# Ledger of designs, part 42: peptides against a protein of PDB entry 3ZN8

Target 1, 125 residues: chain A of PDB entry 3ZN8
Amino acid sequence: LEEYDKIQKKMEDVMEGKGKLTLRDVYAQIIALRKMGPLSKVLQHIPGLGIMLPTPSEDQLKIGEEKIRRWLAALNSMTYKELENPNIIDKSRMRRIAEGSGLEVEEVRELLEWYNNMNRLLKMV

## One batch from the design tools (peptide; made by RFdiffusion4, then SolubleMPNN)

Design b2_p15_4_s3 (from b2_p15_4, 9 letters changed)
Fold by OpenDDE base, seed 2:
Structure b2_p15_4_s3 (fold): chain B 125 residues (1-125), chain A 15 residues (1-15)
Amino acid sequence: as target 1 above (125 residues)
Amino acid sequence: SAERRAALLKLLAEF
């Protein structure tokens, strides 16, 4: 819970333009959320979010869990400099990360694209 | 705010 609150505060700071979301923050968030359970359950505990998010099917949860596992493998294969500054990840670094994690280069690219999209969205809110 | 945190979590859940 304390780790989650720290990440939430950092995300708030990023939305205020006081910081940048990094892959280190993403990693910490994934670990914190996995400890809390499915994000849908976490959202159900937030007072005032009477939004019944559709509970994903058990199969959708399994697919999501496998994707998260693969992304964690990629993140674990990154250097600290890459986690802090994902924009330095070129084709050579991406191949190294893929090889080190047992993933396809395309899966690493997907993670980086997701990160870039998320970081853009946080700046627009 | 709690609403801002909620919006962030929702955004994270959509991706």
Scores: peptide ipSAE 0.057, ipTM 0.591, DockQ to the pose 0.349
Fold by OpenDDE base, seed 1:
Structure b2_p15_4_s3 (fold): chain B 125 residues (1-125), chain A 15 residues (1-15)
Amino acid sequence: as target 1 above (125 residues)
Amino acid sequence: SAERRAALLKLLAEF
């Protein structure tokens, strides 16, 4: 997908320190991956990775898919400013996002923590 | 590079 290639290029630019990963980028990536199928299948099509990564069980795939679905609900409840600058999300914003998405505040916090960790890792590679 | 793409996808797989 041309869309996936654009997202990938942006992620490469972030890894090179030429950009910042945002929750908008995360959202776009999740949507692109879902269009390609389960992440395990996407990874299996990458030469060399299919041999090194354990194939997740069907149950693990279902759990992961449900978690992604919940995170998409949270992302859909964010403002453009929040998606672009997740660091502005305070306790009040987290509560609003949680209430709007039908999630616990802890699940929204988990998404934000994952995003922060991902940004750190991408800058390290 | 293909390796960077692979690393990115691996990181995104880590939920």
Scores: peptide ipSAE 0.062, ipTM 0.597, DockQ to the pose 0.439
Fold by OpenDDE base, seed 4:
Structure b2_p15_4_s3 (fold): chain B 125 residues (1-125), chain A 15 residues (1-15)
Amino acid sequence: as target 1 above (125 residues)
Amino acid sequence: SAERRAALLKLLAEF
């Protein structure tokens, strides 16, 4: 819970323009969320989201868990510099990360695109 | 805000 609160605060700081979200932050958050159990349980603990998010089907949970596992493999194959500054990840780095993680280059690209989209969104909010 | 936290967690849920 304490790790989660730290990550949440950091994300709030980033949304306020007080920082930059990195892939290291993403990694830490994924790990914290996994420690808390299924994401549905984490969402249930959000005060004011009385929206019973439809419990994702067991199949959707498995698909999500596999995707997270793959992304963690990619993140674990990144250098510290890449985690801190994902914008330096060129085609050569992306290929190395894919090879090191046992992923397709397209899966690594998807992670980076997701990060870029998220980081853009957080700066607009 | 709780809404920002919710939106963020939702975004994380959608990866």
Scores: peptide ipSAE 0.066, ipTM 0.607, DockQ to the pose 0.420
Fold by OpenDDE base, seed 5:
Structure b2_p15_4_s3 (fold): chain B 125 residues (1-125), chain A 15 residues (1-15)
Amino acid sequence: as target 1 above (125 residues)
Amino acid sequence: SAERRAALLKLLAEF
């Protein structure tokens, strides 16, 4: 819970333009959220969100959990410098990360694309 | 605020 609050505050700072979201922050958030249970359950306890968000099926939750597990494997295969500055991850680094995590290069690329999209959106809100 | 936290979590859930 304390780790979750720290990450949430950091994401709020990013939304205010006071900070930068890194893959280290993403990693810490994933770990914190996994300790709290499925994100859908956490969101259901937020006033106004529980009514608007569709409850994912059990199969959708399993698919999501597998995706998160793969992303954690990729993140665990990154260097500290890569986690702090994902923009330095070139094709050679992506291949190394993929090999180290047992993933396809495309899955590593998908994680990086997701990060880039999320970081853009957080700056616009 | 609680509203800002909710908005952030909503945004994260979309990815």
Scores: peptide ipSAE 0.053, ipTM 0.588, DockQ to the pose 0.313

Design b2_p15_4_s4 (from b2_p15_4, 9 letters changed)
Fold by OpenDDE base, seed 1:
Structure b2_p15_4_s4 (fold): chain B 125 residues (1-125), chain A 15 residues (1-15)
Amino acid sequence: as target 1 above (125 residues)
Amino acid sequence: ESERRRALLQLLASF
């Protein structure tokens, strides 16, 4: 719970322009959410989600959990410098991360693109 | 603050 609160505060700081979201922050958030239980339980703890998003099917939840597992594998294959500064991840680093995680390079690219989009959105909110 | 936290959590959940 304390770790989750620290991550929330970090995200608030980023949204206020006082900080930068890193992949280390993303990793910590994923781990904190997983400690809450299955993705279904995590979603239940998000007030208003059921109003904004349709209730996911069991199959959709399984797909989401599998995607999280794959992203964690990629994150676990990154160096500390890459986690702190994802912008240094070039094509060579992406290939190494993909090989180390057992993922396709495209999946690593998708994670990085998601991170970049997230960081842009947080600056707008 | 609650809306911002919700937006973040939703974004994380959307993957």
Scores: peptide ipSAE 0.090, ipTM 0.637, DockQ to the pose 0.474; fails the geometry check
Fold by OpenDDE base, seed 2:
Structure b2_p15_4_s4 (fold): chain B 125 residues (1-125), chain A 15 residues (1-15)
Amino acid sequence: as target 1 above (125 residues)
Amino acid sequence: ESERRRALLQLLASF
């Protein structure tokens, strides 16, 4: 819970134009969420989510959990410099990360695209 | 603040 609160505060700071969300922050967030239990339990602890989002099926939760696991593998294969500055990740770095994590390059690209979309969204709010 | 929190939650839900 303490780690989760730190991440929320950081996201709030980023939304206020104070700093940027990094993949290190994403990594910390995923770890914090996983400490709360399975994705199903995590979603149950998010106030208002059950009202705003349809309850995911058990199969959707399993898919989500597997995706998170894969993203963690990718993040664990990144250098500190890459985690802090994901924009330096070129095609060569993506391939190395994919090989090191046992993922397809496309899955690493998807993670980076998600991160970029997140940062864009946070800057608009 | 509530809208920001909502956006954050939506963002987390986009995982």
Scores: peptide ipSAE 0.069, ipTM 0.624, DockQ to the pose 0.385
Fold by OpenDDE base, seed 4:
Structure b2_p15_4_s4 (fold): chain B 125 residues (1-125), chain A 15 residues (1-15)
Amino acid sequence: as target 1 above (125 residues)
Amino acid sequence: ESERRRALLQLLASF
Protein backbone atom coordinates (compact mmCIF):
# COMPACT_ATOMS: atom_id res chain seq x y z
CA LEU B 1 0.00 0.00 0.00
CA GLU B 2 2.81 2.40 0.79
CA GLU B 3 4.54 1.67 -2.50
CA TYR B 4 1.27 2.11 -4.33
CA ASP B 5 0.68 5.47 -2.66
CA LYS B 6 4.18 6.64 -3.61
CA ILE B 7 3.62 5.73 -7.23
CA GLN B 8 0.22 7.39 -7.28
CA LYS B 9 1.71 10.54 -5.79
CA LYS B 10 4.50 10.49 -8.37
CA MET B 11 1.98 10.22 -11.16
CA GLU B 12 -0.07 13.05 -9.68
CA ASP B 13 3.06 15.19 -9.48
CA VAL B 14 3.84 14.46 -13.13
CA MET B 15 0.29 15.35 -14.10
CA GLU B 16 0.73 18.63 -12.26
CA GLY B 17 3.84 19.31 -14.33
CA LYS B 18 6.24 18.32 -11.54
CA GLY B 19 8.98 16.05 -12.83
CA LYS B 20 8.57 13.29 -15.40
CA LEU B 21 7.40 9.72 -15.48
CA THR B 22 10.34 7.38 -16.07
CA LEU B 23 10.55 3.70 -16.86
CA ARG B 24 11.82 3.27 -13.32
CA ASP B 25 8.48 4.62 -12.14
CA VAL B 26 6.74 2.21 -14.50
CA TYR B 27 8.83 -0.65 -13.16
CA ALA B 28 8.02 0.24 -9.56
CA GLN B 29 4.35 0.39 -10.41
CA ILE B 30 4.34 -2.99 -12.13
CA ILE B 31 6.12 -4.56 -9.16
CA ALA B 32 3.67 -2.98 -6.73
CA LEU B 33 0.74 -4.29 -8.74
CA ARG B 34 2.18 -7.78 -8.98
CA LYS B 35 2.52 -7.85 -5.20
CA MET B 36 -1.25 -7.47 -5.06
CA GLY B 37 -1.60 -10.74 -6.97
CA PRO B 38 -2.60 -11.75 -10.48
CA LEU B 39 -3.76 -9.08 -12.90
CA SER B 40 -7.33 -10.28 -12.36
CA LYS B 41 -7.15 -9.36 -8.67
CA VAL B 42 -5.46 -6.07 -9.44
CA LEU B 43 -8.16 -5.08 -11.90
CA GLN B 44 -10.83 -5.90 -9.32
CA HIS B 45 -9.26 -3.35 -6.99
CA ILE B 46 -9.43 -0.54 -9.54
CA PRO B 47 -12.60 1.39 -8.73
CA GLY B 48 -14.60 2.34 -11.79
CA LEU B 49 -12.60 0.21 -14.22
CA GLY B 50 -15.55 -2.14 -14.59
CA ILE B 51 -17.63 0.87 -15.57
CA MET B 52 -15.12 2.31 -18.04
CA LEU B 53 -13.90 -0.96 -19.54
CA PRO B 54 -15.73 -4.15 -20.24
CA THR B 55 -14.78 -6.90 -17.84
CA PRO B 56 -11.86 -8.61 -19.51
CA SER B 57 -12.24 -12.26 -20.36
CA GLU B 58 -10.01 -14.81 -18.68
CA ASP B 59 -8.05 -15.08 -21.93
CA GLN B 60 -7.57 -11.31 -22.08
CA LEU B 61 -6.31 -11.37 -18.49
CA LYS B 62 -3.79 -14.08 -19.39
CA ILE B 63 -2.61 -12.08 -22.40
CA GLY B 64 -2.28 -8.99 -20.22
CA GLU B 65 -0.36 -10.88 -17.55
CA GLU B 66 2.01 -12.29 -20.17
CA LYS B 67 2.54 -8.82 -21.65
CA ILE B 68 3.38 -7.44 -18.20
CA ARG B 69 5.80 -10.32 -17.65
CA ARG B 70 7.51 -9.59 -20.97
CA TRP B 71 7.71 -5.86 -20.25
CA LEU B 72 9.27 -6.62 -16.86
CA ALA B 73 11.89 -8.73 -18.62
CA ALA B 74 12.66 -5.78 -20.89
CA LEU B 75 12.82 -3.35 -17.96
CA ASN B 76 15.11 -5.71 -16.05
CA SER B 77 17.46 -5.69 -19.06
CA MET B 78 17.73 -1.88 -19.13
CA THR B 79 20.48 0.14 -17.51
CA TYR B 80 19.67 2.62 -14.77
CA LYS B 81 20.42 5.45 -17.21
CA GLU B 82 17.97 4.01 -19.74
CA LEU B 83 15.26 3.60 -17.09
CA GLU B 84 15.69 7.21 -15.97
CA ASN B 85 15.92 8.60 -19.50
CA PRO B 86 14.29 6.26 -22.03
CA ASN B 87 14.91 8.78 -24.82
CA ILE B 88 18.54 7.59 -25.01
CA ILE B 89 17.40 4.14 -26.13
CA ASP B 90 18.50 3.97 -29.75
CA LYS B 91 18.33 1.00 -32.13
CA SER B 92 21.51 -0.51 -30.71
CA ARG B 93 20.28 -0.27 -27.12
CA MET B 94 16.87 -1.57 -28.14
CA ARG B 95 18.46 -4.63 -29.77
CA ARG B 96 20.61 -5.26 -26.68
CA ILE B 97 17.56 -5.03 -24.43
CA ALA B 98 15.62 -7.39 -26.68
CA GLU B 99 18.47 -9.93 -26.73
CA GLY B 100 18.96 -9.68 -22.97
CA SER B 101 15.26 -10.14 -22.25
CA GLY B 102 14.54 -12.82 -24.84
CA LEU B 103 12.08 -10.50 -26.62
CA GLU B 104 11.69 -9.33 -30.17
CA VAL B 105 12.96 -5.83 -30.89
CA GLU B 106 9.40 -4.91 -31.83
CA GLU B 107 8.18 -5.81 -28.33
CA VAL B 108 10.76 -3.47 -26.79
CA ARG B 109 9.69 -0.80 -29.28
CA GLU B 110 6.07 -1.36 -28.26
CA LEU B 111 6.97 -0.79 -24.59
CA LEU B 112 8.79 2.43 -25.45
CA GLU B 113 5.94 3.63 -27.63
CA TRP B 114 3.49 2.89 -24.83
CA TYR B 115 5.69 4.82 -22.40
CA ASN B 116 5.99 7.78 -24.77
CA ASN B 117 2.25 7.85 -25.36
CA MET B 118 1.54 7.57 -21.65
CA ASN B 119 3.97 10.35 -20.79
CA ARG B 120 2.39 12.55 -23.45
CA LEU B 121 -1.10 11.85 -22.11
CA LEU B 122 -0.06 12.58 -18.53
CA LYS B 123 1.30 15.96 -19.61
CA MET B 124 -1.94 16.82 -21.40
CA VAL B 125 -4.12 15.94 -18.44
CA GLU A 1 -11.00 15.85 -15.96
CA SER A 2 -9.84 14.84 -12.47
CA GLU A 3 -11.71 11.56 -12.86
CA ARG A 4 -9.89 10.64 -16.07
CA ARG A 5 -6.63 11.51 -14.38
CA ARG A 6 -7.47 9.26 -11.46
CA ALA A 7 -8.54 6.47 -13.78
CA LEU A 8 -5.33 6.72 -15.78
CA LEU A 9 -3.29 6.80 -12.58
CA GLN A 10 -5.15 3.79 -11.29
CA LEU A 11 -4.62 1.97 -14.56
CA LEU A 12 -0.92 2.74 -14.48
CA ALA A 13 -0.76 1.82 -10.83
CA SER A 14 -2.45 -1.45 -11.68
CA PHE A 15 0.53 -2.57 -13.71
Scores: peptide ipSAE 0.080, ipTM 0.625, DockQ to the pose 0.247; fails the geometry check
Fold by OpenDDE base, seed 5:
Structure b2_p15_4_s4 (fold): chain B 125 residues (1-125), chain A 15 residues (1-15)
Amino acid sequence: as target 1 above (125 residues)
Amino acid sequence: ESERRRALLQLLASF
């Protein structure tokens, strides 16, 4: 709960233009959420999510859980410098991360694209 | 704005 609160505060700071969300923050968030149990339980504890997102099917939850597992593998294969500054991740770094995590380069690119999109959304609100 | 921010933060925290 304490770690979750720190992440929320950081996200608020980013939304106010006072900070930057990093992949280290993403990692910490995923770990904090996993402590709550399966993704289904995590989603149930988020007020208002059921208004914004349809209730996922069991198959969708399994796909989501597998995606989180893959992203954790990628994050665990990154250097501290990459986690703090994901914009330094070039093609060579992406390939290394993919090889180290057992992922395709395209999956690593997808994670980075998701991260960039999240940062854009946080700055627009 | 505050409610919208909270909703977005919660959504982002779900990933």
Scores: peptide ipSAE 0.067, ipTM 0.611, DockQ to the pose 0.255

Design b2_p15_5_s1 (from b2_p15_5, 8 letters changed)
Fold by OpenDDE base, seed 3:
Structure b2_p15_5_s1 (fold): chain B 125 residues (1-125), chain A 15 residues (1-15)
Amino acid sequence: as target 1 above (125 residues)
Amino acid sequence: KQERQRALLQLLASL
């Protein structure tokens, strides 16, 4: 509980632009969201999302939930140093993470690319 | 502040 609260506070600070988003912060957010229930319930709790995005189909929600599970497997296979500084993840680390998570290397690459794109966007806002 | 939180939540929801 105390570790969860520290992570939530750090995520709030990152969302406020007061910190650097790490994969540890991403992991913590995914876990926090999953505690609210399935992705469908999470989406219902986001004010204005139903106005800005079409209501996802049940199939889109299932695909999104599976992608989240795969990304959690990758994140669970990362070291603390990799979670805090994803830029150290080279091809060798990426392959180890893929093997440890039962994912393709391409799926781990996609997660890292998403993270990098998100950090770029957060710097522009 | 709320807009950045919404953007992050929307981005996570768009996975």
Scores: peptide ipSAE 0.136, ipTM 0.675, DockQ to the pose 0.431
Fold by OpenDDE base, seed 4:
Order: sequence, then C-alpha cells, then structure tokens
Structure b2_p15_5_s1 (fold): chain B 125 residues (1-125), chain A 15 residues (1-15)
Amino acid sequence: as target 1 above (125 residues)
Amino acid sequence: KQERQRALLQLLASL
C-alpha cells in the first residue's frame, strides 16, 4: 500500500508538471503492478479498463506478460543514469542494453520510443 | 487528471 501511494503521488506530481517521467518511474510502476499478480489480475484492478478495452484473450494476456518481462529485462540492464535520463541512450548504449537483457536492439528501441511518446503526451497535457 | 493516470496505468497494463 505504501509503495502504491508513493508511486501514485509521484505520477500525480509528474501529471501536474511538477516532475519528469523517467524510466525509473516506469520501472517502479511496472514492479508495483506486478506485485498485484499476473496481468489478468492487474487489468481487473484498473477501473474503466474493462469498459475501454475488450477483455483480452488468454493469448493476448500471455503476449502482454512476455512484453512486460522483456521490458523489465531491458530496464534491469540500464544504468541509474540511463533510467533517470533516457535521452543519453545512444546506439552503443542500446546495443549494450540489448546484449545484457537478451533482447534485440529493436526491442530496446521500441521501449525508448514508447517512453518518448509517453513523455511527449504527458507534457502536452 | 484521473483519466491520464488511468491512461498511463492502462498503457502500462496494455503492454
């Protein structure tokens, strides 16, 4: 509960423009959500998700679980400086992260692109 | 505000 409240408050601060979303914040959120159980249980705890998204098939849940696992592996292979400031992640860093996580460089690029898109959206709002 | 937090949680959950 206390970890959830801290993460929620930090998200509120970021959403209020009082902070920058970092990959450390993304990591903390993913870990917090994972403590609630498998993705199926996490989805059940998100109010309104069942209204906005069709109930994912069991296969879609497995794909989502695998994607989360891969992104956690990438995040765990990042340095504290990279997690705090993802903009420093160049091609050399992406390759190192990919090698350290057992991912393709393209999968690391996809995570960074997702983060950049999210950070843009959060700044627009 | 709550919709954006929901959207980010939804996006994290929709991974």
Scores: peptide ipSAE 0.138, ipTM 0.673, DockQ to the pose 0.399
Fold by OpenDDE base, seed 2:
Structure b2_p15_5_s1 (fold): chain B 125 residues (1-125), chain A 15 residues (1-15)
Amino acid sequence: as target 1 above (125 residues)
Amino acid sequence: KQERQRALLQLLASL
């Protein structure tokens, strides 16, 4: 319970622009969203998404759900140090994470690229 | 604050 409260507070600090988004913060947010139900229900809880994004097909929702599951497997295979400082993830670490999660190295690279793009965007907002 | 939260949620939804 105490770890969850610390993660929520850190997520609030990141949302307030007081902190850097980490993969630990991403993990916590994915788990929080997953508690709301399948991706289809999660999308319904995002205000304005239905106005700005086309309603995804059922097949697109299934693909997105599987991608989230794969990313959770990758995140579960990371060390605490890697989750807090994803920039330390070199080719050797990325390979270990891929092997430990049953993913391709390219899928782990895609997660890290997404994280980097998100951090760039959050600096502009 | 709310826009940054929306942007983060939208990015998570665009996975």
Scores: peptide ipSAE 0.140, ipTM 0.691, DockQ to the pose 0.543
Fold by OpenDDE base, seed 5:
Structure b2_p15_5_s1 (fold): chain B 125 residues (1-125), chain A 15 residues (1-15)
Amino acid sequence: as target 1 above (125 residues)
Amino acid sequence: KQERQRALLQLLASL
């Protein structure tokens, strides 16, 4: 309960523009969204998404759900320090995470690149 | 604030 409250408060600070988004925050948000059901249901609960994204096909939804599953496997293979500060993830850490998650190193690199791009975009909003 | 939250949710949904 206390850890949950800390995560929620941090998410609020990030949403308010007062905090830095971490991979721990991303993980918590993905888990929260998955409680709403399949990716199709998650998309329906996001106001304004239908204006920016075309309605995904059934095959696109399956691809997206598989990508989320793979990224959760990578996140579950990270240490707390890596989740809080992804900038410490070097080539050795990426390889360990890939091996632990059953992913290619390139897929772990893609997740980290996505996270970096997210942080850049969130600074503009 | 609300726009930042929407942007985050949209980006998470675009995984």
Scores: peptide ipSAE 0.149, ipTM 0.691, DockQ to the pose 0.539

Design b2_p15_5_s2 (from b2_p15_5, 9 letters changed)
Fold by OpenDDE base, seed 5:
Structure b2_p15_5_s2 (fold): chain B 125 residues (1-125), chain A 15 residues (1-15)
Amino acid sequence: as target 1 above (125 residues)
Amino acid sequence: DDERRRALLQLLNSL
């Protein structure tokens, strides 16, 4: 509960322009959500998300869980500086992260693009 | 080997 409250406060601070969402915050969120149970149950507890997302099939849930597992592997292969400031991740760092996590470079790019899009969206609210 | 591993992890964590 305390970890979840810290994540929520961080999200509020970012929406108010008082802070920046980092990949460390993303990591903490993923870990907190995984402690709540299967991804299906977690998504149902997020206000507004259950209205916008169709009920995923069992196969879609498995794909989502695999995606989260891959993103955790990438995040665990990042340095503290990269987690706090993802904008420093160049082609060389991205390749190192991919090799360390057993991912394709394109999968690491997708995580970074998702982060950038999320951070843009939060600043527009 | 364990000491070298710890030093490497500390270095990686400092980057």
Scores: peptide ipSAE 0.032, ipTM 0.560, DockQ to the pose 0.020
Fold by OpenDDE base, seed 2:
Structure b2_p15_5_s2 (fold): chain B 125 residues (1-125), chain A 15 residues (1-15)
Amino acid sequence: as target 1 above (125 residues)
Amino acid sequence: DDERRRALLQLLNSL
């Protein structure tokens, strides 16, 4: 709960233009959510999500949980400098992270693209 | 917009 509250406050600060979302923040969030239980339980505890989003099938939840696990492996293969400044991750760094995590370079690219899109959205709100 | 902010916070908290 304390870790979750720290993440919420960090996200609020980012939305106010006080700082930036980093992959370290993403890592902390994934860990906090995993402590709350399976992705299915986490989604059930989000107020209004079941009204705004179609309830994912059990198979979609399993796919999502596996994707999060893979992203966590990629994040664990990043340096502190990369986690704090994801924009420094070039093709050489992506390949190293992929090799270290047992992922395809494309899966690492997808994580970075997701992060970049999320960070853009946070700056627009 | 506080509603968009809340929705985006919830989205991020869902990931």
Scores: peptide ipSAE 0.039, ipTM 0.581, DockQ to the pose 0.294; fails the geometry check
Fold by OpenDDE base, seed 3:
Structure b2_p15_5_s2 (fold): chain B 125 residues (1-125), chain A 15 residues (1-15)
Amino acid sequence: as target 1 above (125 residues)
Amino acid sequence: DDERRRALLQLLNSL
């Protein structure tokens, strides 16, 4: 719970322009979520989410858990400098990360694109 | 505040 609260506070700080979201923060979030148990339990603890979203099917939860596991493999294959500054990840670094994680380069690209889109969204709020 | 937090958690869980 304490680690989750730290993550939430950091995300709020980024939304307020007081900080920068990094892939290290994303990693910490994923680890905290996994410690809380299955994604289904995490979703149940989010107030209002069960009212706004249909409860994901068991198959959708499994797909999401697999994607998170693959992204953790990519993050674990990154250097500290890459985690702190994802914008330095060029095609050569992306290929190295993919090879080290057993992922396709496209999956590493998807993670980076998601990060970039999220960081843009957080700066617009 | 709570609505922004919910939207962000939804983005993380939509992975």
Scores: peptide ipSAE 0.060, ipTM 0.610, DockQ to the pose 0.383
Fold by OpenDDE base, seed 1:
Structure b2_p15_5_s2 (fold): chain B 125 residues (1-125), chain A 15 residues (1-15)
Amino acid sequence: as target 1 above (125 residues)
Amino acid sequence: DDERRRALLQLLNSL
């Protein structure tokens, strides 16, 4: 709970323009969520999500958990400098991260795109 | 060890 509260406060600070979302923050969030149990249990703890989103099928939850596992492999293959400043990740770094994680370069690109989109959304709120 | 990991990743980035 204390780790989760720190992550929420970090997200609030980013929304208020007092901070920058990093891939280290993303990593911390994923780890905190995994400590809560399977993705199904995590989603149950998000108020209103079960009302606004259709209850994901068991197969959709498995796909989501596998995607999270792959993203964790990519994040674990990044340097601290890359986690703090994802914008330094060029094609060479992206290839290294893919090779180190056993992922396709496109899967690493997808993670970075997701991060960029989320960071844009948080700045618009 | 995070330092060993970083060194390996830097080496791989040079390939």
Scores: peptide ipSAE 0.107, ipTM 0.663, DockQ to the pose 0.025

Design b2_p15_5_s3 (from b2_p15_5, 8 letters changed)
Fold by OpenDDE base, seed 5:
Structure b2_p15_5_s3 (fold): chain B 125 residues (1-125), chain A 15 residues (1-15)
Amino acid sequence: as target 1 above (125 residues)
Amino acid sequence: EQERRQALLELLASL
């Protein structure tokens, strides 16, 4: 509970522009959410998502869970320096992460692009 | 375990 509260507070600080979202924060959040159960239950606990997202089909939930699993494999193949500063991840680092996680380089790139887009959105709030 | 894993990842990243 205390660790979860620290993560939530940090996410709030990031949303308020008082902090920077890192991949370490993303990792911690994914792990915290997975402890809540299946993705269907996780989505129900995220404020506002139940209003904005149509109830995903069972197949969409499975695809989402597999994507999260793959992203966790990528995150587990990153150094702490990369997790804290994802902007240092070049093509060589992406390839290493992909090889270490059993992913395609494109999937690692997709994760990083998602992260970059999230940080851009958070800076606009 | 996490520290050992991180040390190996840092080593790999230095190559």
Scores: peptide ipSAE 0.532, ipTM 0.933, DockQ to the pose 0.027
Fold by OpenDDE base, seed 4:
Structure b2_p15_5_s3 (fold): chain B 125 residues (1-125), chain A 15 residues (1-15)
Amino acid sequence: as target 1 above (125 residues)
Amino acid sequence: EQERRQALLELLASL
């Protein structure tokens, strides 16, 4: 609970423009959510998500959990410098991360694109 | 273990 509250507060600070979202923050959030249990249980604890989203099928939950697992493998294959400043991740770094995580380079690119999109949205708030 | 892992990743990043 205390770790979750710290992560929520940090996310609020980022949403308020008081911080920069890094891949380290993304990693910490994913780990905190996973500590709450399977993705199915996590989604059940998000107020209003069950109203806004059709209850994901068991298969969609498995796909989502696999994607999170793959992204965690990528994040675990990054240096602290890369996690703190993902913009330094060039093609050579992406290939190394992919090889180290057992992912395709395209999957690492997808993670970075997702991060870049999120960071753009957070800067607009 | 984390420090060792980071050192290995930094080594790999220097290649």
Scores: peptide ipSAE 0.481, ipTM 0.921, DockQ to the pose 0.026
Fold by OpenDDE base, seed 1:
Structure b2_p15_5_s3 (fold): chain B 125 residues (1-125), chain A 15 residues (1-15)
Amino acid sequence: as target 1 above (125 residues)
Amino acid sequence: EQERRQALLELLASL
């Protein structure tokens, strides 16, 4: 509970422009969400999400859970410097991360693209 | 364990 509150507060601070979203923050959020249970239970506990988003099919939840698992493998294969500053991740680093996580380089690129898009969106608010 | 993992990742990142 206390760890979740710290992560929530940090995410609020990032949304308020008081901080920079890093992959370390993403990692912490994924871990916090997974402590709440399967993605299906997590989505049920997010107020308003069930009203704004169509309830994902069970298959979509499984795909999402697998994607999160793969992203965690990638994040676990990153250095602290890479997690704090994802912009330093070049082609050589992406390949190393992919090899270390058992992922395709394209999947590591997708994670980084998602992060970049999220961090851009948060700066526009 | 985390420090050892970090050191290994940094070594691999230097190659």
Scores: peptide ipSAE 0.135, ipTM 0.695, DockQ to the pose 0.026
Fold by OpenDDE base, seed 2:
Structure b2_p15_5_s3 (fold): chain B 125 residues (1-125), chain A 15 residues (1-15)
Amino acid sequence: as target 1 above (125 residues)
Amino acid sequence: EQERRQALLELLASL
């Protein structure tokens, strides 16, 4: 719970323009969410969300879990400098991360694109 | 172990 609260506070600070979301923060969030259990169970504990959100199929949950596992492998193959400043990740770094994580370069690119999109959204708030 | 892993990643990033 304390790790989750620290991450939430840091997300609030980022939304307030007091910080930048990094891949280190993303990693910490994924780990915190995994400690809380399956995302489906977390969403079921939020009053009213279980009525408004379609319960993802068991197959969609498995696909999502595998995607998170792959992203964790990529994040674990990054240097601290890359985690703090993902914009330094060029084609050479991206290939190294892919090789080190057993992923396709395209999967690493997708993670970085997701991160870039998230940072764009946070700048519009 | 984490520090050793990070040092190896930094070495690989310098090549």
Scores: peptide ipSAE 0.449, ipTM 0.910, DockQ to the pose 0.025

